# Designs tried in a protein design run: peptides against a protein of PDB entry 8BZL. Part 191

Target 1, 228 residues: chain A of PDB entry 8BZL
Amino acid sequence: SYDRAITVFSPDGHLFQVEYAQEAVKKGSTAVGVRGRDIVVLGVEKKSVAKLQDERTVRKICALDDNVCMAFAGLTADARIVINRARVECQSHRLTVEDPVTVEYITRYIASLKQRYTQSNGRRPFGISALIVGFDFDGTPRLYQTDPSGTYHAWKANAIGRGAKSVREFLEKNYTDEAIETDDLTIKLVIKALLEVVQSGGKNIELAVMRRDQSLKILNPEEIEKYV
Target 2, 242 residues: chain B of PDB entry 8BZL
Amino acid sequence: SRRYDSRTTIFSPEGRLYQVEYAMEAIGHAGTCLGILANDGVLLAAERRNIHKLLDEVFFSEKIYKLNEDMACSVAGITSDANVLTNELRLIAQRYLLQYQEPIPCEQLVTALCDIKQAYTQFGGKRPFGVSLLYIGWDKHYGFQLYQSDPSGNYGGWKATCIGNNSAAAVSMLKQDYKEGEMTLKSALALAIKVLNKTMDVSKLSAEKVEIATLTRENGKTVIRVLKQKEVEQLIKKHEEE

## One batch from the design tools (peptide; made by RFdiffusion4, then SolubleMPNN)

Design b1_p20_2_s3 (from b1_p20_2, 9 letters changed)
Fold by OpenDDE base, seed 2:
Structure b1_p20_2_s3 (fold): chain B 228 residues (1-228), chain C 242 residues (1-242), chain A 20 residues (1-20)
Amino acid sequence: as target 1 above (228 residues)
Amino acid sequence: as target 2 above (242 residues)
Amino acid sequence: RPAPVLTPEQEEAVEAALFG
């Protein structure tokens, strides 16, 4: 018997599998995104990498294209599927439209993919939320969030995963035009926001920066410590 | 609730995938497999549980599989699932070779299988594979490599790791004794024997119960070698003398 | 038989494996 009806409405109108997928996201490491004036910054809580684990294989921030990167919270294996599909779409768009995707376009693609998995027979929702950042071809910095339901919104700053509530509360209080006036201040804001939930300071933060007309730069621990 | 236990691809109210968790638990009952990365090679060591004297074909390796000329894997979990996955790994590697006229990079082979595993956790009517794998390999990009994958389709690169029975204890021992940057294949073999001796629920470690494979580079070629029983006996003897 | 309840340590390991 193919359990065809995985995601169905409850009598009270809830999609329980979507809600439960959101609970899976809350078990993920905290990720934060901030849009600056000419910079976008992603930060992720590094769980204590097992001493014998190769750090190269533990990436919570990934490039989707030269102008777009993504952080996620939730099931890592689910995230890999979404990332791969998004990368293929970014390349396909370049080939067919002869321009890079806009950040909104690729966000909408990811959101649509997630939504289909909430409505398709025999599929469970993706257990991930994503922060998608980048630059449009006009040089405008963008930050979007997607959740397991397939909804997406544009943000100035946001957080997902464990501790996201505390990080969002911090950002709501501290995100001002003055706080993002420079690239360095924007980076500092992300680090400070993550430090609300990360106990071990800068050593347990993965930080990625994308500036206008520049590729994704992952900061090393020494570079992060300069902002702490 | 029994409902969440029986359905293969649903979230619990707490955001858990019980069938994936149960698959991982099932692997905990499988024979121990170790992987250790050294500067000059990488090895797999696996517990051999089925020593039946009447087995006609002494499969040289019950738990270690050659995938291509540059990669091998060991399996902990359901044997039938392992056979399907190892066959798929071989097919993926061959298709890549045919398409690109070069060997598949190690991590790409691992990720390709992990995507299959993940799919079996997300698509209805399929149960997760009850299998964890250790992968050893060499490629021109990263040299010697060791990876671990689980039923969820998650994977990671490792310097040393363990899957199967008493894997947590084995990993703890590996963390204590693994010397980063100074690990030779010889020292890795000794470490593997040490850890297996403590991890295997046997009174005395014997060569009949242990399979070891090494992956090295000789004259610009990858060499995958399964150690002979006599070689394993010598390693065990050396450990007992220390 | 009640599904074997994962020990807290096993749950943490599983959580780390899934979300890590």
Scores: peptide ipSAE 0.218, ipTM 0.669, DockQ to the pose 0.596
Fold by OpenDDE base, seed 4:
Structure b1_p20_2_s3 (fold): chain B 228 residues (1-228), chain C 242 residues (1-242), chain A 20 residues (1-20)
Amino acid sequence: as target 1 above (228 residues)
Amino acid sequence: as target 2 above (242 residues)
Amino acid sequence: RPAPVLTPEQEEAVEAALFG
């Protein structure tokens, strides 16, 4: 059956394994990214951490480099592989080119990696979408999204995972120049967007902020509550 | 029968490569891309399907890619495959430039990519690229050129052609209206709008849904220009008045 | 032996483990 073939087109031109990987992404926790004027913000739905699970081990937002961060939705194990490859590439780029990667560069790298896993026998697609945020060397904030197929696009704002539709609908209505005029307003926009799908407020949200020439900052629950 | 259509790189008893054919079907679902060769330039016109309000960069062209100073392409099919192939085109062109200290001839760039496409139809464990490309370019050997390539690795030079959704109907219209030897870039633009208006599954053609790029020669240099929305609107308006 | 069908609770646990 064509649906079981990893790298086979259906008679109507579909890659079912890629489509199924996209369905796997929809089972993931919701992630949102917003580009502000001088800030990029990632927010993720915290699944009720199993009472016995170390919260430190479940990071859905990770740094790829000093200037680039990624959130993902889908298979956590797949994400780990992608993150590790991306980190190695970021370091390699610094060594060979003597400059940090652009956000587009590392996005393209990740996208190409994903694409290769859709075209090689013995490899299934990665069951993840990613939001990749950061700053280029010139200080321009960037937000990219990539999916299991290896497509990527630049966004002002986007969402991935289970609640992505509702979050996108919210962002389409509420993303304005006024709504991102300040860093605080941009953070508020992300929180409000996540609250469309997350119950019980700030305790169930992981929020990361990157400002120009600053490292990734993960907000604590108390800091998040100030914006609620 | 089922064994041959589910395996990559295997001929059927009839000598068919089903996976290549199925890859071509994937292209048929993509937005329409047109290419038209004129005496004084070449153009690409492409359908924009994904107008999302939250897209950051209106990629001046979602479907039109500059390859080098003398060439551009438009893609129909799987976007991720297209991104890989367009990157390879840029790399091939750059390597040639570095090696020979001159731009790669248009046909050589097309052929180099077609060899890659063909390899993905012949080597086990690979699937065909689900992408067709239109190439526009200028070189000192043949002047303005338009090429088409498909998932098989075949390519051809064209005066006018179409890939993607309703491509067969578009090609038929181009055959009827294309005047060989008399095609100006202005006339080609008008023809592109005419064909897109009939082949796009839209009730009304709007400038937001169409990307147009032109390749011309000015003062001995190639100029690749994406038309502004206002320019496209004017072309559409002119067509509606005729 | 038919592969044991996961209970709904097991399926939920697996999904949580995979997508968590």
Scores: peptide ipSAE 0.221, ipTM 0.764, DockQ to the pose 0.139
Fold by OpenDDE base, seed 3:
Structure b1_p20_2_s3 (fold): chain B 228 residues (1-228), chain C 242 residues (1-242), chain A 20 residues (1-20)
Amino acid sequence: as target 1 above (228 residues)
Amino acid sequence: as target 2 above (242 residues)
Amino acid sequence: RPAPVLTPEQEEAVEAALFG
């Protein structure tokens, strides 16, 4: 059965395990990324944290380096592995090249890692898509997406996870140069996009902002409510 | 389709990892384990199912394992898998101590094992571990901590949680009775007994069927103590009087 | 005996644990 072989093409040229990994991504919480003029914003749907769960351990947005952060959709355990490897690579690059990674470089690294897991008979694909945002050393904001296949592309705005279709449709209609003219407008755009799929308003949104020459900032619920 | 059930590291057409799901289901049939975080300590309470008269009493604990001086865990699921994982936890903690000359942070130990668990869900020829764990610990970074991990390699921090049989009901009871910021170790012990009494399928809770460990700080040192049977009896008696 | 099928509630709990 071609659907069970991790590294075997179907007669019609499909890698079923990669496609099925993409279905796993669709079960993940929705994540959205938007590139502004001098800002990058990531937003994630917060599933209702169980009342007794420590919120500190429920993070879907993470820093890969000082200039790069990532959100993901899909298998959380798989994401942790990718994040750890990416962090190691970012540090290694700083040591060997004496410069931070470009957003494209680290995206390509992650994509290559994912791709290798599609060609190994002893490994299943990663069940995650990622939105990778940050600033290159020249101050250019970047947004990339990568999928279980190891493909990656640059985006102005994109979404992944269960609500991705609705969020993308919203972004396609509302992403304009005017809508991202200011940092605040860019943040508002992300929040509005997430509200298309998130129930119960701003309390169920995690939002991260990286401005030019600034570190990643996770907004608290009160800060998010100011933009709603 | 039964076809996707047999291979350990494949996605179903719907993006499901059936072997991980089945491992999680198996844990639902294991003995109940509770963890409760208090202001002045953290505890584990576990159902003791193997009350065989021929068991050598030398068994310090059936379900609660000391990992190092600052951490302990309880297990729900396949005993053999639990033994492998608890041994690995001890090795990881020891290697860290040797390398850095300080105890491993609690979350880092949990994460290290969770990475192993995850690998057993992704690499061919491996099956998921049929074990969930509760971890209690203290470190200088976050103080007292409680974590839960499952066969997928996911983990989370908790104020109170339950794994194993009737875990959903136990969690519901914990949500009702857990008082955030006001929980003492004494009140946590009482809560543990209350929840176990309701969730264990026994007519009467007995000290022989319950293992309890507490983790506290005394004079700047972590103290992990397994409660004596008499102490557990007193807790049960107190609960029955209330 | 057919392997017991997870209840919808169990499936939801598993999904929450895996993707949460």
Scores: peptide ipSAE 0.325, ipTM 0.775, DockQ to the pose 0.541

Design b1_p20_2_s3 (from b1_p20_2, 9 letters changed)
Fold by OpenDDE base, seed 5:
Structure b1_p20_2_s3 (fold): chain B 228 residues (1-228), chain C 242 residues (1-242), chain A 20 residues (1-20)
Amino acid sequence: as target 1 above (228 residues)
Amino acid sequence: as target 2 above (242 residues)
Amino acid sequence: RPAPVLTPEQEEAVEAALFG
């Protein structure tokens, strides 16, 4: 069965392990990213944390560097590996090139890493998609998405995970220049998009905002409720 | 038979490399890419399948990649594999330039990548790249050139060729309409539109679904230009009027 | 257990992701 094989081509030319990794992503919690004018916003579906779980430990949005953050959908353990390697690369780039990475650069790095795991025996694809947002040195906001195959593209807005289709459909209808005219409107757009698939409002949303020349800010539930 | 198709690329009892064949099959599912060599230039025309409203402004062609000042390529197959190979092409070209202080000859760049592709069919722990490429270029040795390479690491020079979806039908059409020695870039563009219109599984060819790049020589310099959507629209309109 | 077969829609989505 090709389903159990290392990532090899099927007779019909499919890489089933990559396809199945994409299915693993679809089982993940929904994440959304939106690029505003001078802001990038990541939102993720927050699953109810078990009573004894430290809420601080369940972060689905992480910083890769001061100017780049990432949300993911799929296998959390796989994401940790990717995040750690990306962080190391960001630091290495700062040391060797004397500049922070561009959002495209680090996305390409992650994409290349993922691709290699689709082509090496003894390895399976990463079961994650990622939304990577940040600012380039020139202050341009960027949003990239990468999937288990190692493909990546730049987006104005996108979603990944279980509710990605519905969220994306919402964004396709509602992403306009007017809808992202201000930081607050951009944040509202992300929240509204997530509410297409998230039940019980702002309590089940994790939201992170990166403004131009500012560090990543994770909004608290009270701050989120102000936008609902 | 099935034992050989699910492992590292090895020969079957019949002498087949199933993983290479399957990689070629994967390319058959990819969007169509055409290359046409003309007397005064060479072009790539590629099907754009991913048209999403939320995509950020694609400053660059989705399927056409500039390799250096004198070469570009188009890809059919797995996008992530294509990204790796196009990056490698750029690195090879740059290394050559640094070493020899002149641009790499077109065929030499193609060969260098083909050696890599071939290695991925022969060495353990690797799968073939699920990518075919069309290369367009100019060098002082052979002038305008068009090459095709496949997952096996095989390559060839072409006057006109096609990879990806419906490639066989496209090649047949190119064979019928290609006029050897009389092909201008203008006629090549018209031919590309004609072939794409028939080979793309679309009711109507639209400029949003087609990427075209031309490589020409102007004032002793190579010019690689991606046609604007309006220019492609004009080509389509002209074809519809004929 | 039969391997979960991707729906035609899922296959198309995957194909678009891989080859697009």
Scores: peptide ipSAE 0.022, ipTM 0.505, DockQ to the pose 0.027

Design b1_p20_2_s4 (from b1_p20_2, 9 letters changed)
Fold by OpenDDE base, seed 5:
Structure b1_p20_2_s4 (fold): chain B 228 residues (1-228), chain C 242 residues (1-242), chain A 20 residues (1-20)
Amino acid sequence: as target 1 above (228 residues)
Amino acid sequence: as target 2 above (242 residues)
Amino acid sequence: MPAPVLTEDQEAAVEEALFA
């Protein structure tokens, strides 16, 4: 049985462990990313924090550097490994190249890391997909997606996790130049997209915004409710 | 599915890690451990299952371990795995202290161990650790803290939580009785006894079957104290009188 | 001993813990 071996090809040319890692991603909380004109927005479905859990330890959106942030869907512990390695690479790049990473560069680094875990004996694939957003040094907003296979692509908007299909279908219909004309409209688009799969409105959404030449801002629930 | 449970931790067709799930199930059969965060301290309370009369009456904590001067942990699961992880925690904390000349922040110690746990779920020829931990600590960044970690390498901060046998019932009771912002260490101790009395599969709670440690700050120093049997007896007696 | 078969509720709790 080829599905019992560490990531090998089936007779039909399938990498079952990669496909099964993609099924793990589908069990993760929904994440959405949208590129605006001068803004990038990440939204994540916030599972109700257990009443006694500290909210500061439950972050689905993480900064990789001052100009790059990431949301993920899938295994949280796997994501932490990827995030930590990406942060080290961002700092290393600043020290060696004297410039911050481009969003494409750090995405390619993460993708290459994931790919190596699909080909190395004694390792399983990472059970995560990621949305990586930020600004290049020229001020261009970027959005990339990576999957467990180590593939990556640039997007205008995309979604990952359990509700990704419904959110993507919404974005395909509603992502227009008019819908992203302003920062506020772009934020509203992300919230509306997440509300396709989140039942309890703004209380169950984590939202992060990065504007040109600004740090990552996580919106509080009251700020989110103003856009609903 | 038996096909994915017998080898190196791999994904099932449904995206499940059965070896991690089975490790978590093994913890469900372990003795109960509670953690409660208060305004003036943090505590661990653990069920003691191995009462051997021939053990040296030396204050042997079966389940509560001091990690450094500012942190302690409680363990639920496989004892041998717990010993390996608690030793690793001590080594990580010591290496940090030597390198930076300051104590390791609580969350950073928890994260370092969680990365090890995660690695044992991803690398071939390894199995998950059959252990969950509760961590209590103090640092200059966040003050008193309580964390929980599982075999997957996931962790979270908590105001109150439980691991091991009947943990779901214990967590439900903690959710009902925990008063946010009003929790003193004294009230937390009373709550711990109340929860253990209902969740331990014993006819009567006895001080011999319960280990309690408190972490407080006195004169700008962390104090980790394991309660004496007589102090635990007084807490139990007070609960029986209420 | 046969590997303990998780109940549906136990599977859900584990899934919540892994993907939280």
Scores: peptide ipSAE 0.132, ipTM 0.637, DockQ to the pose 0.512
Fold by OpenDDE base, seed 1:
Structure b1_p20_2_s4 (fold): chain B 228 residues (1-228), chain C 242 residues (1-242), chain A 20 residues (1-20)
Amino acid sequence: as target 1 above (228 residues)
Amino acid sequence: as target 2 above (242 residues)
Amino acid sequence: MPAPVLTEDQEAAVEEALFA
């Protein structure tokens, strides 16, 4: 049975393990990314952190470098592997090329890593999709999405995980030039998009903002509530 | 569907890793391990199941392992898998110390092992480790810390948590009784006894069936101490009097 | 031995742990 083998083609040309890894992504908490004019915003659904869990260790938004951050949906342990590899590559690039990575470059690296795990014997695909945002050295804001297959594309806005369909439908209707005219409006758009799938307001949202020439800022719940 | 049960590193059509799920189930049948973070220390409490009359009176920890001078762990699950992982933790910590001339940060040690665990869920021909761990430690970055890791290679930091048998009930009790910001090591020890007394399938909690280790800071040094049986008896007695 | 059948609560707990 082809679906029981480690990432082989079915007779009809399907890679079932990749498709099933995409189903794993759909079980993950929702993440959303939006590219504004001079801002990129990531939002994630906070699962109710168990009362006794350290919130520091429950992060779905991670910096890859000073100019790039990533949100993911799917298997958390798989995500950690990808994040670590990407961070090493970002540092290696700075050392060897003497410039930070472009958002496209690091996305392509992650995508290539994922793709190799779909083709390598004895490896399963990564059970994660990622939203990768940041600024290129020229100050251009970027948003990319990648999936378990290793496919990646540039987006204006996108969502991944359990609520991704509803969030995308919202973004398709509400992503306009007016809706992203300001940084604050862009942030509001992300929050509103997440609220389509998150039951309790700003308390269950993690939000990260990156502006041109600024470091990643994680908004606290009080800061998020100002936009609701 | 059980058709994927025999494959160690493949997704089901629903995106599930059944071998990881089954490894987690196996841990649910293991002896209870509990960790509690306090302001002035951190502790592990574990159920001791192997009480053999012929065991040499040598005080040994069955479930609690010292990793380095600043960290210890407890294990729930397959003993052989636990031995491999605890040895690897010691090796990782030692290699780091040799390379950087400083102790490995607690979370970094946990992460390094979790990457190994994760690999056993992703590389063919390997099964997941049937082991969850609780880690206690101190470092200069975050002070006292408590972590939990599972067969998936996932981990998290905790104020209090439990793994093994009746872990869900234990966690529920911890959520009720854990007072954030007010938890002393003394109170944490009392809470540990309270939780174990309710979650262990024993009519009466005895010191012979419980291992407790504390991690504290004294004079700028980490002190990892396994409580003597008499000390555990006193804690149990105190709980029975309350 | 047949693989243990996870209860619905156990499945939910495992899913939560894997996708946390």
Scores: peptide ipSAE 0.065, ipTM 0.615, DockQ to the pose 0.555
Fold by OpenDDE base, seed 2:
Structure b1_p20_2_s4 (fold): chain B 228 residues (1-228), chain C 242 residues (1-242), chain A 20 residues (1-20)
Amino acid sequence: as target 1 above (228 residues)
Amino acid sequence: as target 2 above (242 residues)
Amino acid sequence: MPAPVLTEDQEAAVEEALFA
């Protein structure tokens, strides 16, 4: 069966399926990432979980490896495929290179995977953007973003999803060396940024913190309320 | 018409490859890149787009990529496609070096990538790359070289050329001002600024919006350098004074 | 809206580039 070309150029040079995948990302819950001095922080808008849904199954922040975590906006099923492949690559790298991946390396892997889905027949683009944070082996904190096209960049701070514009405008005004001087100030910056778009305060925020030489910590609601 | 637009590897009744044509159209909307060959070196000059305030790395070079010790390239078109192709160029060059214990000849590296691009236009299941490239290099066979490649997998050697936005106007200006056999790297840099000032849709050319790399030979080694912002400012200032 | 179509000049420029 000839797999039909799904992602093709328009006459004016647009990849409409990639643009439409970016629109799918904008329908996703908001995620924010901030790089501090010795900390990386991810925050995500919690959608109101249906009363009967297990909250444990609706995580938008996941570990890729001990030194890398990811938040996403867009299609949750698409994200699962990307996360699983990234985890396999992180483990493969540890086995073959005998070192953990750099945050850039795993971002580039994910970006290359996404790009291939924009160019292969019978495959649509991934309907996700991702914020990837972690520490390199030298202890440098990193934040990367990748989009449905497979483009990626390093950021000091960024946001994705439905409220991304407002959150980004807030971060452009409030991200300073003073605002990230301490771990607590960095966490507070992420919470304040999310509160620009999240209704009903700290109860609707998921927050994850990774400090140098520490594992990913998900903050509980009581810990989040201390920063509000 | 629509049937051919939706299939990457099928000729129209008129013999056109619409997906390749549309990929070239995408490049026409990309930031301008130009290359100029001189007697004593080669240069790339590229339009830098506005850097977002929250970007971590001030990209010293957003559009100019070192491929190996003897080659660099500039890209116009889809950034993700460009990243894939520039990585492939580096891998091809490294594999050649490991296999033959000498650097890959410039044209051979360009051809190897062009075969990949062409395959994406001919073999079902993929779209063309929405990227044109300018290559600068030095090798022992031809000395300083400038190449251009497009989404079709076609390539050519050039004395001076341009890709991206307003490329046709830039090429026309280059044809008028390029002096064959008399082009020094200094004169090429001045020409690059002159052309960019006219082809960029900006009221005033600024050093923040321009990337320039030069490739020269010093003590029997290739030297690839990106010009500092201050050096680009001086070139712009000189052009404004003429 | 119909997909944008290349102008005759754009088509000619692309054709020249393809068959150069």
Scores: peptide ipSAE 0.046, ipTM 0.504, DockQ to the pose 0.080

Design b1_p20_2_s4 (from b1_p20_2, 9 letters changed)
Fold by OpenDDE base, seed 4:
Structure b1_p20_2_s4 (fold): chain B 228 residues (1-228), chain C 242 residues (1-242), chain A 20 residues (1-20)
Amino acid sequence: as target 1 above (228 residues)
Amino acid sequence: as target 2 above (242 residues)
Amino acid sequence: MPAPVLTEDQEAAVEEALFA
């Protein structure tokens, strides 16, 4: 019986509970993030909402603060814990330092939280990857990715979840300075990237846009269809 | 089915700490990092494995971290564990500077982290850190220094050493080619390229796959510099011409 | 259910992610 509650090294130096948490992420809906010049865009695959499920309860894109938002792939319950702790940290930082967090700061906080759950006995890793986007106080757009291990990196564009491979392959081919020259082109790039894995067009896509000095805007289906 | 001793890092009947050994095995899969001490400086050279087109411009080396004005480190192993340890190193160095109004001596910073690593091998409910570090630094007590630490919390000073993939072969080559007392930073850079070219699992060494940082003293100040890709290309080209 | 055995490709991908 693999002791499911303990993350330990294998003889070969593997952390199987972390590896299995990454497999849980691959079962999640696809999320994509793209950094433009003066915009950050998150897109998520809408799972076919069960006809009886309130769509409002399945938000895969969440604000962490006024200047930071996060999309995730993997276990929704695990994501809720991470989001809540990140929100508390963002508020605490504003109270203590009198400035909003940088996107890197909150990413590092989330990464450290995830890492601690891989090192403590009686805890399993978080079964989530996250794309964290926002603006630093200087107006610089940022995109970070975190995995179940607590690793984090800065990206121009990235994808997580089930369709992440195909979306990344698309982005590697199509992410150019010309493709992100305008806000509208950047949004179009995200939509096109998601359409590589999402069936039935704009109805199955959730899009969130954050511009410099603006709050997170979730696009409605009609706004998304204008870019398709 | 070998029951992975999912228990706390405990002694085996043979007196072995298997979780520490397994953490060290994990480091063997990491990209190669080497350090070389010279008379006029010290260097770190590290393999870049993840060249992804969509990565944002990393202001700093992926594997080489500035700790303070007088020290840097390179990491081999689990990146998340490395991030935690490098952050702790920075905090220890800052607390010391605030308390004593002078930079922490290199060996004291290494020892402080090694005590933390050791604690994660001794106390229940924790796993070892899956990270080895190379430390380069300068202080007024010992001048230029190179240290290595492992998951056990052991450390040692070195003239040249290597961690990560093919580290044993690299150390063997360093032992053959390292000339005590005659090592200049220029010769150390050439030696680093020579060793990496043989120990990296690549058909051809390219500047994009190598990070190099040097630590020198200029006008009584420590200077930590990451070499530009063009400088690394010149070093590789020079090695190919010899 | 047996613990999901990662394929060799998945193990390699995980290793790259862990040791990046």
Scores: peptide ipSAE 0.033, ipTM 0.721, DockQ to the pose 0.028

